# Designs tried in a protein design run: peptides against a protein of PDB entry 3T6J. Part 26

Target 1, 375 residues: chain A of PDB entry 3T6J
Amino acid sequence: PIVESYIGFIESYRDPFGSRGEFEGFVAVVNKAMSAKFERLVASAEQLLKELPWPPTFEKDKFLTPDFTSLDVLTFAGSGIPAGINIPNYDDLRQTEGFKNVSLGNVLAVAYATQREKLTFLEEDDKDLYILWKGPSFDVQVGLHELLGHGSGKLFVQDEKGAFNFDQETVINPETGEQIQSWYRSGETWDSKFSTIASSYEECRAESVGLYLCLHPQVLEIFGFEGADAEDVIYVNWLNMVRAGLLALEFYTPEAFNWRQAHMQARFVILRVLLEAGEGLVTITPTTGSDGRPDARVRLDRSKIRSVGKPALERFLRRLQVLKSTGDVAGGRALYEGYATVTDAPPECFLTLRDTVLLRKESRKLIVQPNTRLE
Target 2, 372 residues: chain A of PDB entry 3T6J as posed
Amino acid sequence: PIVESYIGFIESYRDPFGSRGEFEGFVAVVNKAMSAKFERLVASAEQLLKELPWPPTFEKDKFLTPDFTSLDVLTFAGSGIPAGINIPNYDDLRQTEGFKNVSLGNVLAVAYREKLTFLEEDDKDLYILWKGPSFDVQVGLHALLGHGSGKLFVQDEKGAFNFDQETVINPETGEQIQSWYRSGETWDSKFSTIASSYEECRAESVGLYLCLHPQVLEIFGFEGADAEDVIYVNWLNMVRAGLLALEFYTPEAFNWRQAHMQARFVILRVLLEAGEGLVTITPTTGSDGRPDARVRLDRSKIRSVGKPALERFLRRLQVLKSTGDVAGGRALYEGYATVTDAPPECFLTLRDTVLLRKESRKLIVQPNTRLE

## One batch from the design tools (peptide; made by RFdiffusion4, then SolubleMPNN)

Design b1_p9_7_s2 (from b1_p9_7, 5 letters changed)
Fold by OpenDDE base, seed 2:
Structure b1_p9_7_s2 (fold): chain B 375 residues (1-375), chain A 9 residues (1-9)
Amino acid sequence: as target 1 above (375 residues)
Amino acid sequence: MTGTFYPDP
C-alpha cells in the first residue's frame, strides 16, 4: 500500500488568535479508487475557478496543479479528525508554491452511518433522501471545500521592496467600484491580520464555495451524477448545510459570546445568510416532539435554491473574498461577526432554538483507531 | 487548513 503521513504544528483552531498551531500527526493509506474521483476534479480545477464570483484579478495569477488524495486513516493524533485537509496553512504559499488536498475517506464513511429514527430536525419526507445522498453529497462538498475553497483566491500584497502583486491602476474593487485601497504589507498574513475570526471566516468561505459550485453540472458530472440524481445531490448538500447551521448552536457559549468550533460557526453564518435571503428558501419551525418536549424542523425549498439561494450566496461569497484579498479587517469583521451573532430575536429566536438543539443532542461519534491485516 | 469537520452532534 501507499502510505502517507504528516506531523508537526499544523492547525491553529485551538488558538484564539488563529496563529499558533497544535501538534498533530497522522498515518494513512491511500485509497486509489476514491482518489481517482478527486483527480478528475483536479483536472477541471482551473476551469472551475473561473466560475467563482469574483474578478480574475482577485484569483491566483497562475494555476498550480495540486495533489488530491483520498486516505484511509490508521492513526490520527490531534484534537479532532477532519473530513478533509488542505495544506500548507499559508495563503501566500498556496498562491505561489501550491498545495495538497486530502479526503479522509474512512472518517467520512463512519460519518455516513445515520439511523433514520435518530435523525433530528428534518421533515419526514426528506429523511430517506437525506440518508441516501448524505454520503455522496458530502464527498462533493469536501472536494470543493478543499480544492476550490481553500485553494482559491488571491491576497493583495506589497512586498518588502514596495512592489505590488497587482496593478494598482487597473484593478477595481467590485464592491466599491474604486481602486484597491488596502492590502497586506510585508510580514502580514491572513491569520495575523484577521486574528480571532480568521479560521472561521476562511472555513465559511470554503463551505460557501462548495455550496455555490455544486450547482454546476460539470462538478456533479465529475462525481458521476446526472439528471435527477444530480439535483438530489445538490438538494441534500444544501439541506445538510442548513441543518448543520442549526446544529452549530451547540458550539456557541452565550455567557461568553464565544464560538468553540470554527467550522460550526461558519455553518451558522451560512444559515443566517440563507435565512436573510427570505422568500421561503429556508424555514426553521419550532415543534413539539412525541415526548412532549421542544423540537424543531428545518425546511429548504428545493425550487428556490437557484433562484434565491445562489444569488444570496454569490453576493456574500464575493464580499468574503474581496474583504480577504484587500486585507480589510474592519469590513470583514463587521460582515462576519454580524452574521455570527446569536440572539433570541424573533422570528428565529436562536437562543431558544439552542436549548432545543441541546435537548435533542445526539451522542458524539467516536472514531477508534483501525487495524490492518494481511490476507 | 483542516477543512470540513463532520457536524458532531
Scores: peptide ipSAE 0.042, ipTM 0.793, DockQ to the pose 0.574; fails the geometry check
Fold by OpenDDE base, seed 1:
Structure b1_p9_7_s2 (fold): chain B 375 residues (1-375), chain A 9 residues (1-9)
Amino acid sequence: as target 1 above (375 residues)
Amino acid sequence: MTGTFYPDP
């Protein structure tokens, strides 16, 4: 088998300031079949990047073809096992040298292994579709998230010699209509500037890219979905995200007003964005379970994904990117923390919903090393 | 960066 591994101080999610890496390591085997699908996505990446809702001036100057591999993890050492990885985490290197993407395929397979009767917060009519398509939709989401999420966008930089990597006279901020007024100075990085929100903000951007681009027919075709299947994959992907936004409340600590998981915070933010879009796109309804205790249902109107959801996500995603590119920490923090706030204000009453989420929480799943044999 | 999902309980 083809074996891949990495080890070192890689991810910074455990650092409140998003800068110091946690020591991690894994050993994995390449899944050739799934890797081939991701390679097809890579082949379309340059074109798909143009579909993102920001001007080319906010995208990387040069497209660098990355690697993308699906891996079956044998051993993982760290605080948590991811579903996908994009490395390096240094924007300058991503822009000048390139990057590598991996999907931890067998992690995806087990991450949401929940029996139908235990599947929380979904309407009964959605459960079968969810069970059927959650795996495939996750593959799509991970591919887009890593390759076109983390792998997209440009930081405006003034280097140590005073030179800019953008034309100050011609580049226009699409949100303001004005010239670029802020950028990263020499020595400043994404993490150093955005600090406490850097990791979650970036994950939110990447997740949003996934949702946004999964609507593109070419993406679904790459993964082998057409017709009704493609539409179901889209629906389930979006449904999973809004559900995840609700589940995310588990990882919020009200007493400290902080989040304990960057991806979950990101998913909550996306939920808030889609709720704000209104028009019946997303509805969270508190209910009473058969046990007489609080429950909830998440509803996503399939017919409004493109008409309501996509435009809302487009605007939000563009704002995320523009603020990131320009190093506008004040604006970025205001935007992101605004959506990341958890209160008990109506109509959502998120703190109350959090209690419901905690009440319905299942036992933590254990991941064990698989048995591997040579044939 | 680590992407998308960690296992949920």
Scores: peptide ipSAE 0.046, ipTM 0.794, DockQ to the pose 0.554; fails the geometry check
Fold by OpenDDE base, seed 3:
Structure b1_p9_7_s2 (fold): chain B 375 residues (1-375), chain A 9 residues (1-9)
Amino acid sequence: as target 1 above (375 residues)
Amino acid sequence: MTGTFYPDP
């Protein structure tokens, strides 16, 4: 089998400022079958990048073909096990040198080993579909998230010699209609500028890319889904995201007004965006469980994903990218923290919902290192 | 910052 590994100071999720890497490492074997799907996705990446909702001037100048591999993890040493990885974690290097993506396939499989009777916050009519497609849909999401999420977008930079990597006279900010008014100076990075929100903000952008691009027929074809199956995968992917946004409340600490998990914060933000879109796209309804205690139901209107959800996500995603590209920390913080704020304001009453989420919380899953053998 | 943790770590 093909073995892959890495080790070192890599991910910075445990750094409140998003800069210092945690020492981690893994050993994994290549899943050839799933890797082939990701290779097809890579082959379409240049075209799919053009589908993202920002001008080419906000995308990388040169497409650099990345690697993408599905891995079955044998050993992982770290504080948390990811579903996917995109490295290196520096935007400048991604733009000029390229990057590599991996999907940790067996981690994904474990994450979705939930029994139907324990599945919370979904309508009964959605549960079987969710169980059937949550795995495949998440494969799609991870692939898009890593390759076209983290792997997309350009930072506007002025180097130490004063040269810009963009044409100041011709590049227009699509949100303002004006010329670019801010950028990264020499030595400034995404993390150094956006600091406390950088990690979660970037995850939110990547997750949004996944939701947005999974609507593209070519993406579903690459993963082997057609017709009704493709539509179900799309639906479940979006449904999973809005459900995750509710579940995310577990990781919010009201007393400290902070989030303890960057990805969950990102998912909550996306939920807020889709709720704001209105028109019955997403509905969260407090209910009473069979035990007489608080419960809730999340409903996503399938018929409104493209008509309501996509445009809302498009606008939001474009704003995320534009603010990132221009290094507009004030604007970016205002936008992101606005959606990341958790209050008990109606109609959602998120702090109250948090109590419900905590009440319905499942026991923490234990991931055990697998054994493998040659036959 | 580029890793994607599974939904319920």
Scores: peptide ipSAE 0.046, ipTM 0.803, DockQ to the pose 0.584; fails the geometry check
Fold by OpenDDE base, seed 5:
Order: structure tokens, then sequence, then C-alpha cells
Structure b1_p9_7_s2 (fold): chain B 375 residues (1-375), chain A 9 residues (1-9)
């Protein structure tokens, strides 16, 4: 088998400032069969990048074909095991040297396991569909998230010699209609500038890319879905995200006014964006469970994903990218922290919902190291 | 990184 490994100070999720990497490592074997889906996605990546809701001037100047492999993890040493990885975690290197994506396939497989009777916060009519398509939709989301999320966008940079990697005279900020007025100086990075919000902000951008691009028929085709199945995958992917936004409240600490998990914060932000879109797209309804205790239901109107959800997400995602590209920390922080704020204000009453989420919290799953054998 | 840690769903 093909063995892959990585080791070092790589992911910075445990750093409040999002800059210092945690020492981690893994040993894995390549799953050739599962890699095929992602290889097809890579083959279409250059074209799909053009579908993202920002001008080409805000995208990488040159497409660098990345590697994307599905891995079966034998051992992972770290504080948390991811479902997917995009490295290196340096935007400049991603733009100039390229990057690699991996899906931790057997980790994803474990995450796919869902018991209907334990599935929280969904309407009964959605549960079977959710169980059926959660795995496939998650494959789509992870692929898009890594490859076209983390793998997209340009940082405007002035190097140590004063040279710009963009044309100051012709590049226009689509949000302001003006020339570019801010950029990264020599030595400045995404993490160094955006600091406390950098990790979650980037995850939010990547997740948003996934939701946005999964609406494209070519994406579903790449993953082998067509017709009604494709539409169901889209629906479940979006449904999973809005549900995740609710579940995310577990990782908010009201007393400290902070988030403990970057991805969950990102998912909550997306939920807030989609709720703001209104028009009945997303509804969260407090209920009473069969046990007489508080419960809740998330409803996503399938018919409004494209008409209401997509435009809202498009605008939001474009803003995320523009602010990232221009190094506009003030604007980026204002935008992101605005959506990441958790209050008990009506109609959502998120702090009350958080109590419900905690009450309905599922038992943590146990990961067991696999064995391999030669036959 | 993905939008997911295990057991992050």
Amino acid sequence: as target 1 above (375 residues)
Amino acid sequence: MTGTFYPDP
C-alpha cells in the first residue's frame, strides 16, 4: 500500500491567535477507490474556481494543480482528528508553490454513522433523507471545502521591494467600487493580521464555498449524482450545515463570550447569514420532546435554497474574500464578529437554544485504531 | 482543515 504521513507544527486551532501550530502527526494508507472522486474534482478545479463569487483579480493568478487523496488513517497523534486537511497553511505558498488536500476517509466514515432515533433537531420527514445522504453530501462538502475553499482566493501583497502582486491602477474592489486601498505588507500573513478570528473566518469561507458550489450541476456530476439524487444531496448538505450551526452553540461559552471551536463558530455564522436572508428559508422552532424536556427543530425550505439562500451566501462569501484579500482586518472583524455574536434576543433566542442543545447533546464517539493485514 | 474534527459532525 501507499503510505502517507505528516508531522510537525501544522494546525493552529488551539492557538487563540490562530498563529502557533500544534505538534501533530499521522500515518495513513492511500485509499485509491475513494481518491477517485477527489481526483475528478481536481480535474475540474480550474473551471470551478471561476464560479466563485469574486472577480478573477481576487483569485490566484495561476492555477496550480493540487493533489487530493483519500487516506485511511492508521494513527493520528494530536488534540483532534480532522476529516480533511489542506496544507500548507500559508496563503503565499498556496499561491506560488501549490498545496495538497487529503480526506481522512475512515474518519469521515465514522462520522457518517447516524442512528435515526438519536438524530436531533430535524423534522421527522427529513430524518430518513438526512441519514441516506449525509455521507455523500459530506464528501461533496469536504472536497469543495478543502480544494476550492482553502485552495481559492488571492492575497494582495506588497513585497519587501515594494512591488505589488496586483495592478493598483486597474483592480477594483467589488464592494466599494474603488481601487484597492489595503494589502499585506512584507512579513504579514493572514493569521498575523486577522489573529483571533483568522482560523474561524477561513473555515467559514471554506464552508461557504462548499455550500455555494455544491449547487453547481458539474460538482454533483463529479461525485456521481444526477437528477433527484443530486437535488437531495444539495438539500441534505445545506440542511446539515444549518443543523450544524445550531449544534455549534455547544462550543460557545457565554461567560467568556468566546468560541472554543473554529469550525463550529463558522457554521453558526453561516446559520446566521441564512437566517438573515429570511423569507422562510431557515426556521428554528423550539419544541418539547417526548420526554417533556426542551427540544428544537430546524427546517430548511428546499425550494428557497437557490432563490434565497444562494444570493445571501454569495454576497456574504464575496465580502469574506474581498476583506481577506485586502487585509482589511477592521472590516473583516466587524463583519464576522457581527454574525458570530450569540445573544438571547428574539426571535432566535440563541442562548436559550444553547441550553436545549446542551440538553440534547449526544454521547461522544470513541475512535478505535484500525488494523491492517496482508492477504 | 475541513469544517470537521472527529467527533465533530
Scores: peptide ipSAE 0.046, ipTM 0.803, DockQ to the pose 0.405; fails the geometry check

Design b1_p9_8_s1 (from b1_p9_8, 5 letters changed)
Fold by OpenDDE base, seed 1:
Structure b1_p9_8_s1 (fold): chain B 375 residues (1-375), chain A 9 residues (1-9)
Amino acid sequence: as target 1 above (375 residues)
Amino acid sequence: MVGTYYPDF
């Protein structure tokens, strides 16, 4: 077997300012079969990057082919086990030297093992479809999230010598129609400028890329889905995201007006974007469970994903990228914190829904380190 | 960056 590992101060999710890394490490074995699918995704990455909703001037000047492997993790030392990893975390290195991607396949497999009777907040008619396609849709989402989410976009920079990595005279901001008016100065980074929202903002961008690009026929083909199966994978991927946005309320602390998990905050933001799109795309309905206590149902109209959902996500995702590229912290914070705000305002009444989410919360699964034998 | 977390399982 091919063994991979890493160790060091890797991720800054536990730092409120997004700067200080947590010591982390893993040992894993390569899953060759799933890695082959990600290799095909890598082979198409340069073309798929052009499908993202920003001008080429906001994308990397030169495509650097990354590595992407699926891993079965044997041991993981850290505060939590992710589904995927994109490293390094330094945008300058990503742009000049390249990056690596991994999917933690057996972690995803744990997520696949959802019991129907324990599946909350879905319509009864969606449960079997969700269970069937949750795994495959996760593979698609993680691949896109890491490779084309975290692996996309350009930061506009002025170096220590005063040189720009973009043409100030010709590059136009697609949101304003004007020349570029802000950028990263020497010594400034994504994390240093966007600080408290940097991690969640970037995760939101990456998740949005996943939802947006999973609509592309070539993506589903790469993962081996065609016809009705491809459409079901798309539907379940979007359904999972809107459900996750509701589940995210568990990780909001009303008394402190803060979020305790960056990815869940990101998923709530996406839910808010898709709710704002209206036209019956997403509906959250409070209900009464069989036990007589509060419950809820999330509905996604699959027929409106492309007509309503995609345009809404396109506009939002473009704004995220433009604000990131230009280092516009004020604009970025206003946009992101606006969607991340949790109130009890109608019609959604999110604080009331949070009580329902907490009431329906299931016990967290324990992931136990396995024994492995060489035969 | 660490990618997608699924703390709901």
Scores: peptide ipSAE 0.082, ipTM 0.789, DockQ to the pose 0.567
Fold by OpenDDE base, seed 3:
Structure b1_p9_8_s1 (fold): chain B 375 residues (1-375), chain A 9 residues (1-9)
Amino acid sequence: as target 1 above (375 residues)
Amino acid sequence: MVGTYYPDF
């Protein structure tokens, strides 16, 4: 078997300022079959990057072919087990030296083991479809999230010598129609500038890339889905995201106005964006469960994903990238914190919904380290 | 910054 591992101060999710890494390590075995799908995605990455909703001037100057491997984890030491990883966690290195992606396949498989009777917040008509396609849709989402999410976009930089990595005279901000007015100075990083929102903001961008690009026929083809199956995978991927946005409320602490999980905050933001799009795309309806206690249902109109959802996500995703590229912390914070705010304002009444989410919360799953043997 | 995806368990 091919064994991969890493160890060190790698992820900074537990640092409120996103700077200090947590000591982490894993040992995993390469899953050759799943890796082949991600290799096909890598082969199409340069073309797919052009489908992202920002000008080429906001994308990396040169495409650097990354590695992408699916791994079955044997042991993982850390505060949380990810489904996918993109390293190194430095934007400057990603855009100039390259990066590597991994999908932790057996971690994803654990998420697939949802029992129908315990599946919350979905319409009955969606449950079987959700159970069937949650796994495959997750593979698509993780692949896009890591490779084309974290692996995309350019930071505008002025180096120590005063030179810019972009043409100040010709590059135009697509949101303002003006020349670029802000950038990263020498020594400034994504984390140092965006600080408390950096991790969640970047996760939101990556998740949005996944939703946006999963609509591309070539992506579904790479993963082996065609026709009705491809459409079902798309639907379930989007449905999972809006459901996750509701579930995310568990990780919000109202008393502290604090989010305790960067990815869940990101998913809530996406839910807010898609709700704002209106036109019946997403609906959250408070209900009464069979036990007589509060419940809720999330509906996603499949027919409006492309006509309503995609344009809304496109505009939002472009804005995320432009603000990131230009180092516009004020604009970025205003945008992101606006969507990340949790109130009890109608019609959504998110604080009330949070009570429902907590009421319907399932027991935390225990992840057990496996062993492997040759037979 | 971080490049890690955590699923919904």
Scores: peptide ipSAE 0.051, ipTM 0.820, DockQ to the pose 0.718
Fold by OpenDDE base, seed 2:
Structure b1_p9_8_s1 (fold): chain B 375 residues (1-375), chain A 9 residues (1-9)
Amino acid sequence: as target 1 above (375 residues)
Amino acid sequence: MVGTYYPDF
């Protein structure tokens, strides 16, 4: 078997300032069959990057073919195990040197185990479809999240010699219609500038890329989905995201006004964006469970994903990227923290919903180190 | 960056 490993101070999610890495490591075996699937996505990456909702001037100047491998994890040392990884964690290196993507296949397999009777916050009519397509939709989302989410976008930089990596006279900010007025100076990084919101903001951008691009037939064809199956995968992917946004409330601490999990904060932000879109796209309805205690249902109108959801997400995703590219911390913080704010204001009453989420919480699954066998 | 992670609920 082909063995891959990494070790070191890699991810900074446990640092409130997003700067100090946690020591972690893994040993994994390459799944050749699944890796071949992601190689097809890599082959289409350059074309798919052009589908993202920002001008080419806000995308990488040169396409660098990345690696994408599916891995079966034998051991993972760290505070949490992801479904996917994109490294290195430096935008400048991703722009100039390239990057590596991995999907942790056996972690995804754990996530595929769903018991219908324990599936919370979905309408009964959606449960069977959700169970059927959760795995495939997750594969699509992870692939897009890593490769085209974290792997996309340009930072505008002025180097130590005063040179810019963009044409100051011709590049226009699509949000303002004006020339670029801010950028990263020498020594400034994404994490150093955006600090407390950097990790969650980037995860939100990557998740949004996944939702946005999964609407393209080319993406679904790469994963082997056409016709009604493709539409079901899209629906379940979006449904999973809005459900995750509700579940995310578990990781909010009202007393401290803070989030304890960057990905969940990101998913809540996306939920807020899609709720703001209105038009009946997303509805969260408080209910009473069979036990007489509070419950809730998330509804996503399939017919409005393209007409209402996509435009809303497009505008939001473009703003995320423009603010990131220009190093506009004030604008980025205002935008992101605005959507990340949790109150009990109607109609959503998110703090009340949080109580419901906590009430319906199931015990977290434990991932146990697997064994290998020689046949 | 740590990618997509979905806790089971």
Scores: peptide ipSAE 0.102, ipTM 0.790, DockQ to the pose 0.576
Fold by OpenDDE base, seed 5:
Structure b1_p9_8_s1 (fold): chain B 375 residues (1-375), chain A 9 residues (1-9)
Amino acid sequence: as target 1 above (375 residues)
Amino acid sequence: MVGTYYPDF
């Protein structure tokens, strides 16, 4: 088998300032069959990047073909095991030198361990479909998240010599209609500039890219889905995201007004965006469980994903990217923290919902080392 | 970047 590994101070999610990497590492075996799907995705990446909702001037000038491999993890040492990885974490390096992606395939398989009777917050009519397509939809989401999420977008930079990597006279900010008014100076990075919101903001952007591009037929075809199956994968992917946004409340600490998990904060933000879109796209209804205790139901109207959800996500995602590209920390923080704020205000009453989420919380699952055998 | 985390759902 082909063995891959990495080790070092890599991910900064546990640093409140997003600067210091946590020491982590893995040993994994290449899954050749699944890697072939990601290779096809890579082959289409340059074209798919053009489908993202920002002008080419806000995308990388030159596409650098990355590696993308599906891995079956034998051992992962760290505070959390991801479903996918995009490295390096430095946007400037990703723009100039390229990047590598991996999907941790057998980590995704953990999703299959969900039992129907324990599946919370979904309508009964959605549960079987959700269980059926959760795994496949995760493959799609992770692939897009890593490759085209983290792998997309340009930072506007002025180098140490005063040269810009964009034409100041011709590049227009699509949100303001004006020329570019802010950028990264030499030595400024995404993490250093956006600091406390950098990780979650970027995860939110990447997750949003996944949701947005999973609507593209070419993406679904790459993963082998057509017709009704493709539509079900889309639906379940979006449904999973809005459900995750509700579940995310577990990771909010009201007393400290802070989030303890960047990805879950990101998912809550996306939920808020889609709720704001209105028109019955997403509804969260407090209910009473069979045990007489508080419960809730999340409903996503699949017929409104393209008509309501996509435009809302498009606008939001474009705004995320524009603010990121221009290094507009004030604007970015205002936008992101606005959606990340958790209150008990009607109609959602998120703090009350949080109590429900905590009440319905299952015991933490453990991921253990797999067994290997020679055939 | 460490990719998507999937909690108990």
Scores: peptide ipSAE 0.086, ipTM 0.791, DockQ to the pose 0.577

